# Peptides against a protein of PDB entry 2KNC, part 21

Target 1, 74 residues: chain A of PDB entry 2KNC
Amino acid sequence: KGPDILVVLLSVMGAILLIGLAALLIWKLLITIHDRKEFAKFEEERARAKWDTANNPLYKEATSTFTNITYRGT

## One batch from the design tools (peptide; aimed at target 1 W27 I31)

Design b2_p22_1_s2 (made by RFdiffusion4, then SolubleMPNN; from b2_p22_1, 16 letters changed)
Fold by OpenDDE base, seed 2:
Structure b2_p22_1_s2 (fold): chain B 74 residues (1-74), chain A 22 residues (1-22)
Amino acid sequence: as target 1 above (74 residues)
Amino acid sequence: LLEALLLLLLLLLLALLLLALL
């Protein structure tokens, strides 16, 4: 029996909708992977910049804690 | 989760395509 024309039409409509949905899901997946990689790179660069600031021998912290040797805690 | 949904969608697409060819 030849394919029922109604079944063929409904299957083609369903296939188009599913291809559209699949394309949106693939697009969302690619963006999500891209954004996670970019964020990871940004946090790595930020971590490196913090290390460079901490290891800069020219950067004297504005706050130096001096232990008062005369404070005997009495 | 998203990969499993994509696989399910592909399986559903394949099932509809096979049904259209019967």
Scores: peptide ipSAE 0.047, ipTM 0.621, DockQ to the pose 0.150
OpenDDE base, seeds 1, 3, 4, 5: peptide ipSAE 0.046, 0.043, 0.045, 0.044; ipTM 0.617, 0.613, 0.615, 0.616

Design b2_p22_1_s3 (made by RFdiffusion4, then SolubleMPNN; from b2_p22_1, 17 letters changed)
Fold by OpenDDE base, seed 3:
Structure b2_p22_1_s3 (fold): chain B 74 residues (1-74), chain A 22 residues (1-22)
Amino acid sequence: as target 1 above (74 residues)
Amino acid sequence: LLLLLLLLTLLLLLALLLEALL
């Protein structure tokens, strides 16, 4: 039986579309892995910066709580 | 999983293309 020209055309078109979609998915996956690694680094740096700010001798808390020693809450 | 499914569908289309050429 001669090659079914319709099956050949549809399979070639389908293969090209699938290769294009695969390339986009691989590209998106690489970006997503990169962005997650960068985000994890920024969260670690932010966590460290919060600990360093708590020990900064120049940082004065804006809130002073005065405990009234004479206030016996009933 | 989506990349694996895409690869499997590509292999199936290539098999159908080979069957249609032979």
Scores: peptide ipSAE 0.037, ipTM 0.581, DockQ to the pose 0.149
OpenDDE base, seeds 1, 2, 4, 5: peptide ipSAE 0.036, 0.037, 0.037, 0.037; ipTM 0.583, 0.582, 0.583, 0.585

Design b2_p22_1_s4 (made by RFdiffusion4, then SolubleMPNN; from b2_p22_1, 17 letters changed)
Fold by OpenDDE base, seed 2:
Formats: sequence, structure tokens, C-alpha cells
Structure b2_p22_1_s4 (fold): chain B 74 residues (1-74), chain A 22 residues (1-22)
Amino acid sequence: as target 1 above (74 residues)
Amino acid sequence: LLLALLLLTLLLLLALLLEALL
């Protein structure tokens, strides 16, 4: 039977639409995975920075503990 | 799931295209 021109046209149109939709889904998936990895890295760096902020080298404790060398605790 | 359905429908359309050409 000769090629059903209508089936060929509809299948080609459907294939193009499906390739376009697949490309959009892959693109969205790649962005979503990328953003989640970048956000996870940012939260890890932020967690590390919070631990380093506890040792802020500019934070001079207002309480300098002077060991009084003259305090002989008898 | 959606990607797998999309690939399956693409394969079915390609099969119908091949049957229509042969």
C-alpha cells in the first residue's frame, strides 16, 4: 500500500512536538538539578562560615582574663 | 514518568511512520 500521507504528516508533526517537549523537560530537569546542587553547596559554605564566625578574630572578648601572677591561692 | 511516556509515544510514532513508509 503506498505511504499513507496523512499518517506520515501526523507522525512527523507529533514527533517534532514530542522532541520539543522532551527538550524542555530535559532543560527543566538539568536546571532543577543544577540549582539544588548549587544551593546545597551554598548551605554547606554557610554552615562552615557559621562555625568560623564563632572564631571571629575581630571579636576580642570584652573579658580579658588577666592571670593575676600575685594571686597565690594558698 | 513523563519523560518515559514521552519517549514511548515517540517510539510508537516512529514505528507507525516506518509502517506507513514501508
Scores: peptide ipSAE 0.039, ipTM 0.595, DockQ to the pose 0.120
OpenDDE base, seeds 1, 3, 4, 5: peptide ipSAE 0.038, 0.038, 0.037, 0.038; ipTM 0.595, 0.585, 0.587, 0.591

Design b2_p22_2 (made by RFdiffusion4)
Pose (drawn by RFdiffusion4):
Structure b2_p22_2 (pose): chain A 74 residues (1-74), chain P 22 residues (1-22)
Amino acid sequence: as target 1 above (74 residues)
Amino acid sequence: VYIVVAVVIVVVVFVVVYLVFS
């Protein structure tokens, strides 16, 4: 009672808050990284789907175009 | 009591951070 135990305790409480803040950052990535994959695979598809569709009208046709050397006419 | 309060605050912060990032 004489002393105060408040100042010493104030420091101990800081460690709890700090120990959590340190673990908070680690765990924050654990929940966020789980998305980075899809978030990446997301933008990844939007990137290749363009370069893989903004210039590929051959497939609509069938499965070939040139290299069809044969009896000509018109 | 002060220790329990500090632990509760840490748990609440974790719950809030989870709800922000989900």

Design b2_p22_2_s1 (made by RFdiffusion4, then SolubleMPNN; from b2_p22_2, 21 letters changed; failed a check: too like the target's own chain)
Amino acid sequence: DLLELVLLIGLLLLLLLKEELL

Design b2_p22_2_s2 (made by RFdiffusion4, then SolubleMPNN; from b2_p22_2, 21 letters changed)
Fold by OpenDDE base, seed 1:
Structure b2_p22_2_s2 (fold): chain B 74 residues (1-74), chain A 22 residues (1-22)
Amino acid sequence: as target 1 above (74 residues)
Amino acid sequence: ALVEAVLLLVLLLLLLLKKLLE
């Protein structure tokens, strides 16, 4: 009894669709891992830049809080 | 998990295809 040609065709189509879906999932997974590693590196570099700015004697904080000790609230 | 499940399903289809071609 030769293979049912319809069953063979449907199984091949199903296999191609599943291979395509698997490839897309692997691709998305690799991108997601890459982006997380790159973002972690970017946040580390940004953290270092903040530390370097804080240690720069030329950096003055743009915001200074002055407590006016002479202010008597009415 | 999802990639592994798809890979197992592809393997199962290839085994079924082989059995159908025998």
Scores: peptide ipSAE 0.093, ipTM 0.670, DockQ to the pose 0.041
OpenDDE base, seeds 2, 3, 4, 5: peptide ipSAE 0.079, 0.083, 0.074, 0.086; ipTM 0.660, 0.667, 0.657, 0.667

Design b2_p22_2_s3 (made by RFdiffusion4, then SolubleMPNN; from b2_p22_2, 20 letters changed)
Fold by OpenDDE base, seed 3:
Structure b2_p22_2_s3 (fold): chain B 74 residues (1-74), chain A 22 residues (1-22)
Amino acid sequence: as target 1 above (74 residues)
Amino acid sequence: DLIDLVLLLGLLLLLLLKKLLS
């Protein structure tokens, strides 16, 4: 008995759909991995820049804490 | 994950197709 033409057609259609979905998922995965690596690098560079800013002798803190010596907290 | 499932199903379907066409 030759292959059932309907079974073959449905199998081919299903294969194409699954391969198409797999390709889209692989593409999405690759982008997601790329974006996560780029983001991780950006956060590392930002963390480094924060450390460099903290050690930069030209960095003046925008926030100054003043202790009011006249304030007697009763 | 969903990717692994789709790949597994795709591979299984290709193996079935190969068997049906043989």
Scores: peptide ipSAE 0.074, ipTM 0.681, DockQ to the pose 0.043
OpenDDE base, seeds 1, 2, 4, 5: peptide ipSAE 0.071, 0.069, 0.074, 0.071; ipTM 0.682, 0.677, 0.681, 0.680

Design b2_p22_2_s4 (made by RFdiffusion4, then SolubleMPNN; from b2_p22_2, 21 letters changed)
Fold by OpenDDE base, seed 4:
Structure b2_p22_2_s4 (fold): chain B 74 residues (1-74), chain A 22 residues (1-22)
Amino acid sequence: as target 1 above (74 residues)
Amino acid sequence: ALLLLALLLGLLLLLLLKKELL
């Protein structure tokens, strides 16, 4: 039986659509993995920047504790 | 899961196409 041209055409179209969908899913997965790695790097850099700020001798705490030497708590 | 399903269906279509072309 010769190939049914309609069956061949529909099967090729279906295969192309599934390959296209598979490629889009792979692409989305790669982006999602990339974004998660970049976010993890950003949180690590933010954590490091917080530690570097805490050890920076130029960092002045926003709260200055003034010990009032004249305060005798009676 | 959806990727594996798409690959399985794509392979099935390629096997059907092979049977129609031979």
Scores: peptide ipSAE 0.059, ipTM 0.676, DockQ to the pose 0.040
OpenDDE base, seeds 1, 2, 3, 5: peptide ipSAE 0.058, 0.056, 0.052, 0.054; ipTM 0.676, 0.673, 0.665, 0.676

Design b2_p22_3 (made by RFdiffusion4; failed a check: too like the target's own chain)
Pose (drawn by RFdiffusion4):
Structure b2_p22_3 (pose): chain A 74 residues (1-74), chain P 22 residues (1-22)
Amino acid sequence: as target 1 above (74 residues)
Amino acid sequence: PLLVVLVVLVVVAAVILVVAVL
């Protein structure tokens, strides 16, 4: 009663808030990293699907084009 | 979930301080 235990306690409370802030960061990545995969795999598909479709009109044809050396005509 | 844990920690710290002041 004489003292005040407030100042000493103020410091102890800081440790709780700080211990959580430190763990907060770690766990923040745990929840965020779970997305980095899809978020990556997401932009990854958009990247290859372009280079893999902005210049590949052969498939729409069938499965080949040149290398068809045979009886010519027209 | 992390914000809920933070709020709980803040509320517990505030309650302890109020009890210490009283």

Design b2_p22_3_s1 (made by RFdiffusion4, then SolubleMPNN; from b2_p22_3, 16 letters changed)
Fold by OpenDDE base, seed 1:
Structure b2_p22_3_s1 (fold): chain B 74 residues (1-74), chain A 22 residues (1-22)
Amino acid sequence: as target 1 above (74 residues)
Amino acid sequence: ELLALLLAVLQAVADLLEAALA
C-alpha cells in the first residue's frame, strides 16, 4: 500500500517547518556562544585597562580628599 | 536549554519522517 498522499504531504510540510526551526535554534546557539566569547574578551580587556590605569604614574584621580588640619570638630 | 530544544526538534523531525515512511 503506497503511503497516503495527504500523510506524505503533511509529513513533508511538517519536516520542513521543524528543520527550519532546528536551523534557527542552531543559529541562535552559535550567536549566543559567539557573544559570550566576545563579552568575555571585552571584560578581560576592560580589566586590563583598569589595571594599566592604576599603574600609570601620570594618572591623577579626579577626586582628591583633603583633610582640613584646622578642623577642630566643635 | 537551547540544546535540549534543538534535540527535541530533531527528534520530532525523525519521528515525522519515520511516520511518513511507515
Scores: peptide ipSAE 0.074, ipTM 0.697, DockQ to the pose 0.121
OpenDDE base, seeds 2, 3, 4, 5: peptide ipSAE 0.071, 0.072, 0.073, 0.068; ipTM 0.692, 0.684, 0.689, 0.688

Design b2_p22_3_s2 (made by RFdiffusion4, then SolubleMPNN; from b2_p22_3, 15 letters changed)
Fold by OpenDDE base, seed 2:
Structure b2_p22_3_s2 (fold): chain B 74 residues (1-74), chain A 22 residues (1-22)
Amino acid sequence: as target 1 above (74 residues)
Amino acid sequence: LLLAVLLALLDLVLRLLEEALA
């Protein structure tokens, strides 16, 4: 049986569409993985920076807790 | 998963081409 020209044309068209869709999915996946890694790093750096700001040696807490030794809680 | 689907689709297209050219 000679090559079914219709089957060949449809298979080639299908292959091109699938390769195009695959390329778009790979591209989207790479961007998504990149963005997730960068965001995770940013949140980790932000968390570390918040701890370092809490240790600012120039920050004197305006609130000093004095334990009043004379406060007999009656 | 995506790579496996792509490989399966490529294999399917190759089989259809082989059947069409036989």
Scores: peptide ipSAE 0.051, ipTM 0.637, DockQ to the pose 0.118
OpenDDE base, seeds 1, 3, 4, 5: peptide ipSAE 0.048, 0.046, 0.049, 0.046; ipTM 0.641, 0.633, 0.647, 0.634

Design b2_p22_3_s3 (made by RFdiffusion4, then SolubleMPNN; from b2_p22_3, 17 letters changed; failed a check: too like the target's own chain)
Amino acid sequence: ELLAILLAILLLVEALLREALE

Design b2_p22_3_s4 (made by RFdiffusion4, then SolubleMPNN; from b2_p22_3, 17 letters changed; failed a check: too like the target's own chain)
Amino acid sequence: ELLAILLATLLAVQKLLEEALA

Design b2_p22_4 (made by RFdiffusion4; failed a check: the pose's geometry)
Pose (drawn by RFdiffusion4):
Structure b2_p22_4 (pose): chain A 74 residues (1-74), chain P 22 residues (1-22)
Amino acid sequence: as target 1 above (74 residues)
Amino acid sequence: ATKAVLIAAFVAVVVVVAVLVF
């Protein structure tokens, strides 16, 4: 009662808040990284799907075009 | 929104522990 145990305790509380803040950052990535995959696989599909559709009108046709050397006509 | 709620709950638990220790 004489002393105050407030100042010493103030420092001890800081460690709890700090120990959590340190773990907070680690765990923050654990919940965020779980998305980085899909967030990446998301933009990854949107990237290929363009380069893989902004210039591929052959499939719509059937499965070939040239290399069809044969009896000509018109 | 779910992540924000989880972070807020985690910070609240740490603060509650600190208050109980005080």

Design b2_p22_4_s1 (made by RFdiffusion4, then SolubleMPNN; from b2_p22_4, 18 letters changed; failed a check: the pose's geometry)
Amino acid sequence: EEKKKLLEAILLLIEELAKKLL

Design b2_p22_4_s2 (made by RFdiffusion4, then SolubleMPNN; from b2_p22_4, 15 letters changed)
Fold by OpenDDE base, seed 4:
Structure b2_p22_4_s2 (fold): chain B 74 residues (1-74), chain A 22 residues (1-22)
Amino acid sequence: as target 1 above (74 residues)
Amino acid sequence: EKLKELILAFLLAVLELARLLL
């Protein structure tokens, strides 16, 4: 019995839709994994930059504590 | 790797379905 042309057309259409949906899900998953890895790398680099800044002998804190020797605490 | 295997399994299932329909 030759293939039912209607069954073949509906199955091909369904397969194309499923392939398209699968491709979109894969694409979204790849982007989401990439973005999470890039964000994790960025936070690691930021944490390292803070560590390196804390250990850099050239880093002067923007806050200087001046002991006011004339401050009489009331 | 698991994603590639899933894609491959899906493609094989589509090919097998096409063989059953033709």
Scores: peptide ipSAE 0.064, ipTM 0.653, DockQ to the pose 0.241
OpenDDE base, seeds 1, 2, 3, 5: peptide ipSAE 0.062, 0.056, 0.059, 0.055; ipTM 0.647, 0.644, 0.646, 0.647

Design b2_p22_4_s3 (made by RFdiffusion4, then SolubleMPNN; from b2_p22_4, 17 letters changed; failed a check: the pose's geometry)
Amino acid sequence: EEKEKELLAFLLEVLRLALELL

Design b2_p22_4_s4 (made by RFdiffusion4, then SolubleMPNN; from b2_p22_4, 19 letters changed; failed a check: the pose's geometry)
Amino acid sequence: EEKERLLLELLLLILAKALELL

Design b2_p22_5 (made by RFdiffusion4)
Pose (drawn by RFdiffusion4):
Structure b2_p22_5 (pose): chain A 74 residues (1-74), chain P 22 residues (1-22)
Amino acid sequence: as target 1 above (74 residues)
Amino acid sequence: SVLASLVVASVVAAVALFVVAL
């Protein structure tokens, strides 16, 4: 009662808040990293789907075009 | 939700410690 135990306790509370803040960062990545994969795989498909569709009108045809050397005509 | 639980647990622990110290 004589002392105050407030100042010493104020420091101890800081450790609890700090111990959580430190763990908060670690766990923040754990929940965020789980997305980085899809978030990456997301923009990864959008990148290849373009280069893989903005210049590939051969498939719509069938499965070939040139290299069809044979009896010509017209 | 995990981070909110951590924050709530840390606040409850700090408040409980403060009460016990009073």

Design b2_p22_5_s1 (made by RFdiffusion4, then SolubleMPNN; from b2_p22_5, 15 letters changed; failed a check: too like the target's own chain)
Amino acid sequence: DLLKALLLQGLLAALELLRKAL

Design b2_p22_5_s2 (made by RFdiffusion4, then SolubleMPNN; from b2_p22_5, 15 letters changed; failed a check: too like the target's own chain)
Amino acid sequence: DLLLALLLAALLAILDLLLEAL

Design b2_p22_5_s3 (made by RFdiffusion4, then SolubleMPNN; from b2_p22_5, 13 letters changed; failed a check: too like the target's own chain)
Amino acid sequence: SVLEALLLAALLAVQELLEKAL

Design b2_p22_5_s4 (made by RFdiffusion4, then SolubleMPNN; from b2_p22_5, 16 letters changed; failed a check: too like the target's own chain)
Amino acid sequence: EELLALLLLGLLAVLKLLLEAL

Design b2_p22_6 (made by RFdiffusion4)
Pose (drawn by RFdiffusion4):
Structure b2_p22_6 (pose): chain A 74 residues (1-74), chain P 22 residues (1-22)
Amino acid sequence: as target 1 above (74 residues)
Amino acid sequence: VPFVVFVVVVVAVAVVLLVVAL
């Protein structure tokens, strides 16, 4: 009663808040990193799908074009 | 929501400690 135990306690409370803040950061990445994969695989597909479709009209044809040396005509 | 629950638990533990200490 005489003392105050408030000041000493104030410091102890800070450790709880700080111990959580430290763990908060670690766990923040654990939840966020779970997305980085898809978030990456997401933009990864959108990158290849272009370069893999903005210049590939051969498939729509069939499966070849040139290298068809044979009896010519027209 | 998991982050809010975590913060609420940490704050609740600090408040309970303060009450017990007083």

Design b2_p22_6_s1 (made by RFdiffusion4, then SolubleMPNN; from b2_p22_6, 17 letters changed)
Fold by OpenDDE base, seed 2:
Structure b2_p22_6_s1 (fold): chain B 74 residues (1-74), chain A 22 residues (1-22)
Amino acid sequence: as target 1 above (74 residues)
Amino acid sequence: LEVLLLLLATLLLALLLLLQAL
């Protein structure tokens, strides 16, 4: 029996639709993985910058605790 | 991931249906 032309047409249309949907899912997955890696790198760099700022000997703590020498807390 | 696997499985099934119709 020759190929059922209707089955061939429907299968080709279905295959094209499925390839298109696969490409969109792969694209979305790649973006999601990329964004998560970039965000993780950004948070690591931000964490490092916070440590470098805390270790900066020029960082004069804005909170100068003046020990009031006149406060005899006995 | 599951949706991608289902999509791949449906693509393979459609290809098998095409091959048996030829």
Scores: peptide ipSAE 0.071, ipTM 0.668, DockQ to the pose 0.157
OpenDDE base, seeds 1, 3, 4, 5: peptide ipSAE 0.050, 0.067, 0.068, 0.068; ipTM 0.637, 0.661, 0.659, 0.668

Design b2_p22_6_s2 (made by RFdiffusion4, then SolubleMPNN; from b2_p22_6, 16 letters changed)
Fold by OpenDDE base, seed 1:
Structure b2_p22_6_s2 (fold): chain B 74 residues (1-74), chain A 22 residues (1-22)
Amino acid sequence: as target 1 above (74 residues)
Amino acid sequence: DEVLAFLLAVLLAVLQLLLLAL
C-alpha cells in the first residue's frame, strides 16, 4: 500500500509544530537560566557595593546621635 | 518534566505514524 498521503502530511505538520514548540521551550529555558544568573550577579555586585560602602573611609554615617546632656527628664 | 515527557511522547507518536505510513 503506498504511503497514506494524509497521514504523511499530518505527521509532517505535527513534527514541524513539535519542533517549533520544543525550540520555544528551549529558548524560554535558556532565557530563564540567563536571567537568574544575571540577577544573582547583580545581587552579588550589590552586596559587594554594601561591603565597599562600609569600608569607604568617606562614608560618614548620616546618623549622628547627640546625647543632650542638658535634658532633665522631669 | 511533564511537558518534556509529553513532547517526547508526541514526538515518538509522530515517528511511529511516519513509520506506519512508509
Scores: peptide ipSAE 0.080, ipTM 0.658, DockQ to the pose 0.128
OpenDDE base, seeds 2, 3, 4, 5: peptide ipSAE 0.074, 0.070, 0.069, 0.067; ipTM 0.673, 0.667, 0.667, 0.669

Design b2_p22_6_s3 (made by RFdiffusion4, then SolubleMPNN; from b2_p22_6, 17 letters changed)
Fold by OpenDDE base, seed 5:
Structure b2_p22_6_s3 (fold): chain B 74 residues (1-74), chain A 22 residues (1-22)
Amino acid sequence: as target 1 above (74 residues)
Amino acid sequence: DEILALLLALLLLALELLELAL
């Protein structure tokens, strides 16, 4: 049967679409790995900044917890 | 994993269709 030129064209188009989709998946994977590393670095820097603040003698907590010593839970 | 398996299956199908067309 002579080459079904339509089948050849559709198969080539399909292959191009699949290569394009594979490239998008690889790209998404690389971005996801990059973003996770950057986010982990950001959370580490934020944690360090919180520790540095806790060691500052001028730091006053925004919230104060008061224990009511007269509250005898009935 | 499932998406990769689907992509591989579609690639194999495209190759089979190409072999049938030649």
Scores: peptide ipSAE 0.066, ipTM 0.646, DockQ to the pose 0.100
OpenDDE base, seeds 1, 2, 3, 4: peptide ipSAE 0.055, 0.052, 0.064, 0.055; ipTM 0.635, 0.631, 0.657, 0.629

Design b2_p22_6_s4 (made by RFdiffusion4, then SolubleMPNN; from b2_p22_6, 17 letters changed)
Fold by OpenDDE base, seed 3:
Structure b2_p22_6_s4 (fold): chain B 74 residues (1-74), chain A 22 residues (1-22)
Amino acid sequence: as target 1 above (74 residues)
Amino acid sequence: DEILELLLALLLAALELLELAL
């Protein structure tokens, strides 16, 4: 008995759909891993930028200390 | 983990459909 042509067509279509779905899941997994690595890098750079504000030689504190030379403490 | 299990299940199902097609 030759294979039922309808069974063959439906099985091939089902296999194509499953392979396509598997490929999409692999692609989504790769993107998710990539995005997590990029986000981790972004948070690390953001953390460094917050610490570099303390070490930036161009950063001037809002508070200036003046010594009054004329104050003799009467 | 869950996605890998799902991928494995899809691969097994594709092999079963291929076996049915042969």
Scores: peptide ipSAE 0.067, ipTM 0.676, DockQ to the pose 0.107
OpenDDE base, seeds 1, 2, 4, 5: peptide ipSAE 0.059, 0.055, 0.057, 0.064; ipTM 0.649, 0.645, 0.647, 0.677

Design b2_p22_7 (made by RFdiffusion4)
Pose (drawn by RFdiffusion4):
Formats: C-alpha cells, sequence, structure tokens
Structure b2_p22_7 (pose): chain A 74 residues (1-74), chain P 22 residues (1-22)
C-alpha cells in the first residue's frame, strides 16, 4: 500500500499489449497470406486469358488454318 | 483479432484487480 505498484504494473501491462502486437503482426499475415494465393491466381488468369484470347481466333474456326496444302482452286 | 481481444481482456482484468486491491 505504501508504494504504488502502479508504475511497475504500467510497464508489465505494456508487455502484454506488446506481446500481442508482435503476435498480431505474425497472425495478420497468416490470415492475409491465405488470400495472396487466390489474389494472385486471380490476376494471373486475367493476365493470360487476354494474351490467350486477344489474338487466338483460330480455335473458333476449328483447329487449324494454314498448313492445308492441297488441291487449290479459287 | 482474437489474440488482441484476449490481450485487452487480460489488461482490463489486471486493472480491475489493481483498483480493487488499491
Amino acid sequence: as target 1 above (74 residues)
Amino acid sequence: LPVLVVAVVVVVVVLVVYFVYF
């Protein structure tokens, strides 16, 4: 009672808040990293789907075009 | 987030115990 035990305790409470803040960061990545995959795989598909569709009108035809050397006509 | 909530609850409990004891 004589002392105060407030100042010493104030420091001890800081460690709890700090120990959580440190773990908070670690766990923050654990929940965020779980997305980085899809978030990546997301923009990854949008990147290849373009380069893989903004210049590939052959498939709509059938499965070939040139290399069809044969009896000509018109 | 649960780790932060637990840390805040522990601090509040410690503060209440300190006020009761003081």

Design b2_p22_7_s1 (made by RFdiffusion4, then SolubleMPNN; from b2_p22_7, 16 letters changed)
Fold by OpenDDE base, seed 2:
Structure b2_p22_7_s1 (fold): chain B 74 residues (1-74), chain A 22 residues (1-22)
Amino acid sequence: as target 1 above (74 residues)
Amino acid sequence: LPLLLAALLLVLALLLELLSLL
């Protein structure tokens, strides 16, 4: 029995649509993985920069806590 | 990921069906 031309046409159209959908999903997945890796790197660099700032001997805390020895809290 | 795998399997199934009609 020769190929049913309608079945062949529908199968080709379906295959093209599914390849297109698969390509879009692969593209979205690659971007999502890339963005997550860059964001994780950014948060790690930000965490390191916070530690470096805390160890900077030139960093004067804006808040100096003075224990007032004359303050007798009742 | 599961949607990509499902789409890939469906493309392969349609390709095998098309090849079985030739």
Scores: peptide ipSAE 0.054, ipTM 0.643, DockQ to the pose 0.170
OpenDDE base, seeds 1, 3, 4, 5: peptide ipSAE 0.048, 0.048, 0.051, 0.047; ipTM 0.640, 0.641, 0.643, 0.637

Design b2_p22_7_s2 (made by RFdiffusion4, then SolubleMPNN; from b2_p22_7, 17 letters changed)
Fold by OpenDDE base, seed 4:
Structure b2_p22_7_s2 (fold): chain B 74 residues (1-74), chain A 22 residues (1-22)
Amino acid sequence: as target 1 above (74 residues)
Amino acid sequence: LELLLLALLLVLLLLELLRLLL
């Protein structure tokens, strides 16, 4: 008995749904890998920017040491 | 996790449909 036309239709629908879901999984995996790499790079750049902010010529330390030139330590 | 489980279920369903086709 040839395959029931319903089984053929359901198999084709199942194959299309499988391909669609596989494409979505691949897409989500690629985005997740991309976003993790970009986030890691962004956190590294933020870490480096904090080091550069310590050397920012516009950053005045809240503590200014005034060397009193008249202070002769006894 | 849910999408992976759904993919696995869909693969199993496709294999069963293929078995009924052959």
Scores: peptide ipSAE 0.039, ipTM 0.583, DockQ to the pose 0.092
OpenDDE base, seeds 1, 2, 3, 5: peptide ipSAE 0.032, 0.037, 0.035, 0.036; ipTM 0.524, 0.589, 0.581, 0.582

Design b2_p22_7_s3 (made by RFdiffusion4, then SolubleMPNN; from b2_p22_7, 17 letters changed)
Fold by OpenDDE base, seed 1:
Structure b2_p22_7_s3 (fold): chain B 74 residues (1-74), chain A 22 residues (1-22)
Amino acid sequence: as target 1 above (74 residues)
Amino acid sequence: LELLLLALLLVLALLLQLLLEL
């Protein structure tokens, strides 16, 4: 008795759906790993740019501490 | 990832079994 043509068709359809789902999951995983690596690199570059801005001689710290030498605390 | 690869291999094995029964 040859395999029921319906069982073969349903199996081929099921295989195509599972391969498609597997490909989508692999694709999503690769994108998620790529995006996390790129975001980590972007945050590292942004952190470095923030350090370089702090070392910019044009950036006066907004906090000037004036020590008043004339304040004798009596 | 490994579980997905195992599932894909299982589906491929089942498809090959059905092709051998034709």
Scores: peptide ipSAE 0.063, ipTM 0.661, DockQ to the pose 0.146
OpenDDE base, seeds 2, 3, 4, 5: peptide ipSAE 0.061, 0.061, 0.058, 0.059; ipTM 0.653, 0.655, 0.653, 0.663

Design b2_p22_7_s4 (made by RFdiffusion4, then SolubleMPNN; from b2_p22_7, 17 letters changed)
Fold by OpenDDE base, seed 3:
Structure b2_p22_7_s4 (fold): chain B 74 residues (1-74), chain A 22 residues (1-22)
Amino acid sequence: as target 1 above (74 residues)
Amino acid sequence: LELLLLALLLVLLLLLLLLLLL
């Protein structure tokens, strides 16, 4: 008895749909991995830039706190 | 990763079933 033509058509249609879904999942996974690596690198570079700014002898904080030693707060 | 491996396995199983029906 030859292959059931309906079973063959449904199996081919199912295979095409699953290949399409697999391709979309691969694409989404690659983008998600890329974006996470780029974001992690950006946060590391931003952390380093903050350390360099804190150690810059030209950076004067806009706020200076003076303790008045003659002020006896009651 | 698991969903992707499952999808690849399902595609391989469907291709194998198609080859057994031809």
Scores: peptide ipSAE 0.043, ipTM 0.617, DockQ to the pose 0.133
OpenDDE base, seeds 1, 2, 4, 5: peptide ipSAE 0.033, 0.031, 0.031, 0.041; ipTM 0.576, 0.577, 0.583, 0.611

Design b2_p22_8 (made by RFdiffusion4)
Pose (drawn by RFdiffusion4):
Structure b2_p22_8 (pose): chain A 74 residues (1-74), chain P 22 residues (1-22)
Amino acid sequence: as target 1 above (74 residues)
Amino acid sequence: PFVVLAVVLAVLAVVVAVAVAL
């Protein structure tokens, strides 16, 4: 009663808030990192699908083009 | 994960409250 136990307690409360803030950051990555994979694999497909489609009209044809040396004509 | 952290912090707060009451 005499003292106040408020000031000492104020410091102790700070540790709880701080202990959580420290763990908050760690766990923040745990939930965010779970996405970095798909977020990466997302932009990864969009990158190769272009370079893998903005210049590959051979498949639409069949499966070859040149290297077809044979009886010519026209 | 945040709920687990909140429970951990609540347990610590209860421990602190019991220690202050003592």

